Peptides against a protein of PDB entry 6DSZ. Designs and how they scored, part 63

Target 1, 361 residues: chain A of PDB entry 6DSZ
Amino acid sequence: NYVVTAQKPTAVNGCVTGHFTSAEDLNLLIAKNTRLEIYVVTAEGLRPVKEVGMYGKIAVMELFRPKGESKDLLFILTAKYNACILEYKQSGESIDIITRAHGNVQDRIGRPSETGIIGIIDPECRMIGLRLYDGLFKVIPLDRDNKELKAFNIRLEELHVIDVKFLYGCQAPTICFVYQDPQGRHVKTYEVSLREKEFNKGPWKQENVEAEASMVIAVPEPFGGAIIIGQESITYHNGDKYLAIAPPIIKQSTIVCHNRVDPNGSRYLLGDMEGRLFMLLLEKEEQMDGTVTLKDLRVELLGETSIAECLTYLDNGVVFVGSRLGDSQLVKLNVDSNEQGSYVVAMETFTNLGPIVDMCV

## One batch from the design tools (peptide; made by RFdiffusion4, then SolubleMPNN)

Design b1_p12_2_s1 (from b1_p12_2 with T2L E8R)
Fold by OpenDDE base, seed 4:
Structure b1_p12_2_s1 (fold): chain B 361 residues (1-361), chain A 12 residues (1-12)
Amino acid sequence: as target 1 above (361 residues)
Amino acid sequence: SLLEEALRELEE
């Protein structure tokens, strides 16, 4: 019996940064198929803390901090629709990952969406939203005492949702999504009523966005609203303010991932299909009444990395580039460009051995 | 540049 030590997956399919191990620790969590790797970010680099085998391929991995929690909890959804909320517990040297809640959120009916599984968490931790099937939005109410994740569906009239996020600063949980119909792609918002289990009219909509609009970024306060990323354009809308840019540089390759650099949403990292790393900058304008509004959007080329499946800003200009197609990297963003005009320096490279070929022998 | 300023702020 050759125990072929199954080669650990190396392709990264998700990453997130937060405070999972403690309130003070900065963590990097990496999803590699069924494997969750937990690191502490230190001045010396990534310190491995724990590896966790999941019951399926990780499709969604999001950190969130419910009111009254001292540290972040982890929501995971697998490709087989198993959901869990995980908590890190450490007692001396003993480390446990505790399942606080779990459930299967699979429906017996519905067409799985072509754009895959989308999972989002309300910034105020009122609910988790899931786009699993066309024409359905699944809601998991977040309750502290529930060990069983219960979900319900709300019907979406929009059958082809491209991307969806919860907005910030909304009295009720509000989603913003890009969808496609026969007339093109559009952006719409809905309020989610937990009580009535229905959608209410959202604060705004934007019809006829760019045909290749593919990503929604929810922007925190003070700006609020959302950024819509397309092939040729990046747009911002918050109901009151609209801005659009069409930097020629982004037309060269499709932007495929993003990550917020700072809590106020002034800076984002963007990665494209060629491994180019960009910074999206939100320029603020302070109004006479003390309100902060968006003045302009800028996109700046930082440099080149591995093709990112996911990006996450860590600290001190350090970025983790999670790659599925290539080697994952830790990169440093420098203030000054090198001789080639790059602001990116690779600090560490993590070899991707490629897909585990399940040789069914 | 705005970029250089933004990058500088990451190290602060």
Scores: peptide ipSAE 0.524, ipTM 0.942, DockQ to the pose 0.940
Fold by OpenDDE base, seed 2:
Structure b1_p12_2_s1 (fold): chain B 361 residues (1-361), chain A 12 residues (1-12)
Amino acid sequence: as target 1 above (361 residues)
Amino acid sequence: SLLEEALRELEE
């Protein structure tokens, strides 16, 4: 009886930050294949709270706070299309992860998208959106009392969606997505009608974006709108204002992940395929009427880290760099650069032992 | 710089 002590997975494939354990605690949640690790962020570092085994590889992991909840809930979708909403409960020293809702969202008919599973949550927690299959957008309505996650599909005319997000500040849930057609890549918006189970025309579109436009960032109010990240350019659009930058530094390597630093959407972290860490800055202009508009976009190189699969800003200039290809890191952003011009210092490194090759011996 | 200001604001 070889007790193969199954080595725990070490490669990170997702991370999120929020208030999952309590309203006051700042948490880091890390997805490592079928494992979810839950930490509390403290002044002393990451304190482990719980590890949870999932019934499959985690494909989507998102925190959200429905109206009237004191803390965040966790949405998980597995690669086998098992969806759940999880809640952290603590009663004294007893810690339980409670399934609030679950369901299987697999379709019998559909071509799985080549770019994989995308899962997004409406900022107002009206619905979850899933891009699982080409030409379909799956909607899970968020109802408080529903223990069974029910989904429906809306047909997308755009068959090749690259990335999709829900926008902020929209009366109806509104998606913004990059798609590819024979003419190139484009950005489009749709309103999602839960009642009619259809798309309505969204507030804006941008045809003929950069050919390698790959990511959508939904920008919170007061700016609103979206940032579109390409290989050569970063663009902002909110329906009224368009702004584009083409900093030469981003052309050197593809940006592959992003994370918002602050709630107002003025700052973002960007990671590229070479492990370079950038800050994207949104410069504000306050109008005489009190409206805030985007004045400019700026990208600044912070330094180098492990190649990020995911990034999350924690607090006090501390960033978690989740890596699939290398060691994950906890890094500090410093105000002053070092002798090499880097603002990044590694605080802690988490060894990646590589893929657990299930050698079925 | 704008970056240094942005980084300083993270420590506030």
Scores: peptide ipSAE 0.527, ipTM 0.942, DockQ to the pose 0.936
Fold by OpenDDE base, seed 1:
Structure b1_p12_2_s1 (fold): chain B 361 residues (1-361), chain A 12 residues (1-12)
Amino acid sequence: as target 1 above (361 residues)
Amino acid sequence: SLLEEALRELEE
């Protein structure tokens, strides 16, 4: 009996960093199709802690920390619309992944969006937002006592949402999204009323953005607002300030993923379709009143990696490059460039053997 | 450079 050990999936389709195992531990969580891998980040590298099989392909994986929680919880949504909130518990050597809440959020009626599933969490942990279907925004209220994830839909007039995020520093949960209509692509904001289960007018909008605007990055305070990434341009808007750059270097290949480096949103990693790694820098201007405003945006080439499906900054200039098409990597960002002008050094490479097509024969 | 400063801050 050759136990053909089913080859474990190696292609990475998501990664997140946070404090999942404890308040003190820094974790890297990696989604590989139906598999969740949990690591502790140490000075010596990645220490494997647990692997979890999920009942479906992981489509969304986000860490969040509700008020009064000592560590992060994990939200997962599968491609079959099974949602869960997971907690890590360890007692001695016994490790359990506890389901705090679960539910199926599939709608009977709706056109699945062509850009796939988008899942976002309000920075203040008031709700989860889901773009699953065209013309609908699904809301899951976050309640500590609710073991059943209940969702409701809000009608979205904008049928073709490209990307959506919750903004920071908003009194009410506020989404910012890029959408397409017959006139082009636009950015809009809505406040989400949990009470009335409706959208209210958001703080700002920007009509006629770049035709290929594809990603929204919500920027933390003190800057606030959002960054919009296109094919040719990167723009910032917070309602009061608008700034755009069009660095020629980003036109060479499409930016496909991003990750925030620091909590204050001053630095972001960007990955493109050629495996180039960039740093997006927000230059600060301190006003006489102590307010911080955005002075400028810069994009700097760090180096080359595997083509990233996802990026996550760990610590001490270490970045995990999750790749679907190539080998995933742990890379170090150096202060000094090498002879080729690269600031990137590969520390570890994780062989990608390709997607396990679960051929249900 | 701004980049070098930004990278240096990652080691602190």
Scores: peptide ipSAE 0.525, ipTM 0.942, DockQ to the pose 0.898
Fold by OpenDDE base, seed 3:
Structure b1_p12_2_s1 (fold): chain B 361 residues (1-361), chain A 12 residues (1-12)
Amino acid sequence: as target 1 above (361 residues)
Amino acid sequence: SLLEEALRELEE
């Protein structure tokens, strides 16, 4: 009996930071194919707490905190369209991951989108949105008493959605998305009516964005709105203000991931296909009426890391770089640059042994 | 620099 010790997956395909184990603990959650690793972030580094096997490759992993919850819940969607909401529960030394809700959200009809699965959560935790199929937006209402995740589809006129997010500060759940049509790429918004199960007109749109616009970042209040990242440009729009930058440094390699540093959305980390790490800075202008508006956008090169599949800011200038192609890293952002002009120092490296080919025999 | 100020704020 060769106990093939199934080599644990080492390639990272997702990471999130939040308060999953408790309200006070800062956690790093790492998705490695079918495995979820849960860490507590400490001054000494990452402390492993639990590893969980999932029934499929993790495609979406998002933390969210519904009203009245003391800690974050975890939404997971697998590549086989199994959805669940997980809760961490500890009783003394006993650690349990509880499934609060689950469901299969696969449709019998629909073309799977070429850009893969997108899963997003409304900042007010009213719903989960899923772009699984072309021309459909799936909604999972978030209800506390529902152990079975129910979903419905809303038809999208826009067949080729590139990326989608929920906006902040909206009375109704509002999505912002980049889509492609024969005329180019565009940004549009829709309000999502749970009651009527339809889209209403959103607050704004931006036609004819950059041809390679690939990512939407929803910006929290007080700025609101969204950042659109392209190959050559980064743009901001909130319905009232538009601002665009085209820093030459981003033309060298495609930005592929992002993570918010500040709760107010003043700073973001950006990673590109060459492993360059950037900070996107939102410069604020305070108006006489106390409103905060965006004054300027800046992109600054921090340094070089492994090629990030995902980034997550932890605390105290520490960033987790989740890599699929290379070794994952914990890196420290320093105030002072080194001799090479880098603000990045590798603290820890996690060896990537490559993708485990799940031979389903 | 704006970057150095931003990085310093991460340590506070």
Scores: peptide ipSAE 0.511, ipTM 0.940, DockQ to the pose 0.935

Design b1_p12_2_s2 (from b1_p12_2 with T2R E8A E12A)
Fold by OpenDDE base, seed 5:
Structure b1_p12_2_s2 (fold): chain B 361 residues (1-361), chain A 12 residues (1-12)
Amino acid sequence: as target 1 above (361 residues)
Amino acid sequence: SRLEEALAELEA
């Protein structure tokens, strides 16, 4: 009886920051295949609170706070299309992860998208959106009293969606997505009608974006709109304003992940395939009427880390770099650069033991 | 620099 001590997965495939354990605690949640690790962020570092086994590989992990909730809830979707909404409960020393809602959102008919599973949550917590299959957008309405996650599909005319997000500041839930057709890549928006279970025309579109446009970032108010990241360019659009930059430095390697630093979306972290860490800066202009508009976009190289699968800003210039290919890191952003011009210092490194080859013997 | 100013704001 070889007790193969199943090594715990060490490769990180997702991370999020929020207030999951309490309203006051800052948490880092890390997805490692089927395992969810929950930490409290402290001045001394990461304090482990709980580790949870999931019923499958975590494909989507997002924190959200519905109206009337004192702390964040966690949405998880597995690679086998098991969805759940989790709540952290602590009673004295007893810690429980409660399933508030669950469901299987697999369709019997549909081509799984080659770019994988995308899961997004409306900023106003009206719905969850899922791109699981080509030509379909799945909607899970968020209802407080429903323990069963019910979903419906809306047909997308755009068969090859690259990335999708919900926009901020929209009266109706509105998605913004990059898609590819024979003419190239484009950005489009749709309003999602829960009542009619259909798309309505969104506020704007941008045809013929960069051929390698790969990511959408929804920008909070006051700016609103979205950032589109490509191989050669970064663009902003909100329906009224368009701005594009093409910093030569981003051409060297593909940006693969991003994370918002500021609640107002003035700063973002970007990670590329070479482990370079960037800051994307949104420069504001205050108009005479008190409206804030985007003046400029700027990209600054911070330094080098492990190749990020995911990034999350914690606090006080501390960033968690979740890596699948290398060691995950806790890094500090310094005000002053070192002798090599880097603003990044590794505080802690988490060894990645590589893929667990499940030898099914 | 604007970057250094932005980074300084993270420690506040």
Scores: peptide ipSAE 0.467, ipTM 0.930, DockQ to the pose 0.857
Fold by OpenDDE base, seed 2:
Structure b1_p12_2_s2 (fold): chain B 361 residues (1-361), chain A 12 residues (1-12)
Amino acid sequence: as target 1 above (361 residues)
Amino acid sequence: SRLEEALAELEA
């Protein structure tokens, strides 16, 4: 019996950055199918800390910090609808990844959404939202004392949700989503009532967005609101202000991933299907009353990388490019462009050996 | 450029 040592997966299907190992450590967490890799970001590069085998393919991986936690917790949802909240604990040289809470969130009835699983966390850590099935929004209330992740469904009238996020700065948890109907694609918001287990009318909506609007980015305060990314346009809306740009450069390839560079939401990285890396810049205007408003949106081409499945800004202009189709990369953003006009330099490349066909023998 | 300024802020 040749135990074919199953080659470890190398294709990246998710990455997140935060403070998971400690309050002080900057971590990079990488999902590779059923494997979670945990790194500490150092001046010398990525230091591996732990690898964790999951009970299934990681479909959602999000860091969040509940009130009174010193470090981030990790929410994972698998493709088989196993949910868990993980905590990193270290005692001397002993490293443990503990399960704070777990649950199965599969429904007996529902059509799995064609666009796959979406998992989001309220910025104030009041709930987790899941779009698993058409016409349903699943809510997991976040309670510190609950070791069992319990969920309930709220019916969505909008059957074809493309993307959804929780907004920042909302008194109640508020989702913003792109959906498709026979008339086109639209953006809507709903408040989520935990008490009544229903949607209330959200603060704003935008009907008839771009036909290929595919991504929602929730923008933190002071701007608030959301960015909607399409094939031809990038739009901002916060209920009071609307801005749209249609930079010709984004028409060449579909933007497929994004990552926020700074906590205030002034800058984002965007990756497209051709491996182009962009910076999205939010230009601020300070009003005489001290309010900060969005003045303009700008997209700048940084350079070319592997085709990103996920992007994560680390520190000091270093970006992790998680790739499913190609080699993942650690890249440096330079202040000055090279002779080709690129601001991107590859620092390290992580070979992708392709899909591990789990031959279930 | 505004981009270069934005990139310079990343190294600070």
Scores: peptide ipSAE 0.458, ipTM 0.929, DockQ to the pose 0.934
Fold by OpenDDE base, seed 4:
Structure b1_p12_2_s2 (fold): chain B 361 residues (1-361), chain A 12 residues (1-12)
Amino acid sequence: as target 1 above (361 residues)
Amino acid sequence: SRLEEALAELEA
């Protein structure tokens, strides 16, 4: 009996950075199918801390910090609709991953969305939102004392949601989403009432966005609002201000992932299907009243990496490039370009062995 | 360049 030690999955399908192990530690969490890898980011590189097996493929992985928590909690949703909230506990050398809450959020009725599972967390940690099925938005209220993740559905009139995020700086939890109808793609916002379990009218909408608008980025304060990324354009809207750019360089390949660099949302990393890494820059304008508004958007090519499934800015210009199709990388962003005009230098490469096709012989 | 300035801010 050759116990073929099932090779651990190497393809990355998600990554997130935060303070999961402690308030002070910077962590990188990597999802590889059913496997969660937890690292501490150090000056020397990634230090492995713990590996966790999940009961199913990780579909959503998000860090969040409820009020009164000293460190981040981890929300995981599997492709089989098992949800959990995890906490890291260390007592001396003993490391435990504690399930604070769990639940199955599968519905008996609903068409699974073609664009897959989307999970989002309200920046103020009031709720988790899930787009699992067409025409439904699932809400998990975040309550500190509840070990059971109870969810409810709100009917969504927009059947074909492409992407959705919670906005920042909203009095009530507010979602912003791109959806498609027979007339094209549009952006809409809804407020989510936990009390009434319904949508209220959101602060703004943008009809007839680019036909290939595929991603929503919620922008933190002071800017607020959202960035909509398409094939040909990048747009910003916050209800008061609209700005659009169409940099020719992004037309060459579809942007497929993004990550916020700065807490204030002034910079984002963008990755495309060719493995090109971009910086999206939000230029600020300070008004006489002290308000900060978006002056301009700019996209700059940094260089080339593995094709990113996910990107995570760590610290000191170091970026983790999580790849499903190729090798994952740690890359350094340099101030000065090399002779080829690249600002990207690979520091470490993590071999992707690909899907072990069990060739049943 | 504005990019280089932005990148320089990453090295704190």
Scores: peptide ipSAE 0.463, ipTM 0.930, DockQ to the pose 0.922
Fold by OpenDDE base, seed 3:
Structure b1_p12_2_s2 (fold): chain B 361 residues (1-361), chain A 12 residues (1-12)
Amino acid sequence: as target 1 above (361 residues)
Amino acid sequence: SRLEEALAELEA
């Protein structure tokens, strides 16, 4: 009996950075199908801490810190709609991943969205939002004392949501989303009422965005608002200010992932389908009243990496490039370009052996 | 360059 040691999955389908193991530790969490890998980021590189098997393919993985928590909690949703909130606990050398809450959020009715599962967390940790089905937005209220994740649906009039995020700096939880209708793609906002279990009118909308607008980035304060990424354009809107750029360089390949570099949302990493890595820069203008407004948007080519499924900035110019199609990488962003004009140097490469075909035996 | 300045801030 050859116990074929089932090869661990190597293709990365998600990654996040935060403080999961402690308040002080910087962690990289990597989703590889049903496996969660937890690393501590050190000056020497990635130190493995724990691997966790999940009951299904990880579809959503997000870190969040509720008020009064010293470290981040991890929200996971699987492709089979099993949701959990995980906590890291260490006692001496004993490491435990504790399930604080769990639930199945599958609906018996609804059309699964063609663009797949979207999971988002309110920046103030009031709720989790899920776009699982067309015409429905699922809300999981975040309650510390509830071990059972309860969800409810709010009906969306917009049937074809492309991407959705919670906005920052909103009194009530507010979503911003790109949707498609017969007239094109549009951006809309809704406030989410937990009490009434309904949408209220959001602070702003933008009709007739670029036809290929595919991603929403919620921008932290002081800028606020959202960035909308298309094939040809990048736009910013916060209700008061609109700005659009159409840098020719992004037209060459579709941007497929992004990650925020700065806590204040001044810089983002962008990855495209050719493995090009960009920096999106938000240029600030300080007004006489002390308000900070967006002056301009800029896109700069950093270099080339593996085709990113996900990106996450770690520290000190180090970026993890999670790849599904190729090898994942740790890359360093250098201040000076090399002879080829690249600011990117590969530090470490993680061999991708390809998709594990789940042979259902 | 502005990019180099932005990259220099990452190591700080």
Scores: peptide ipSAE 0.453, ipTM 0.928, DockQ to the pose 0.899

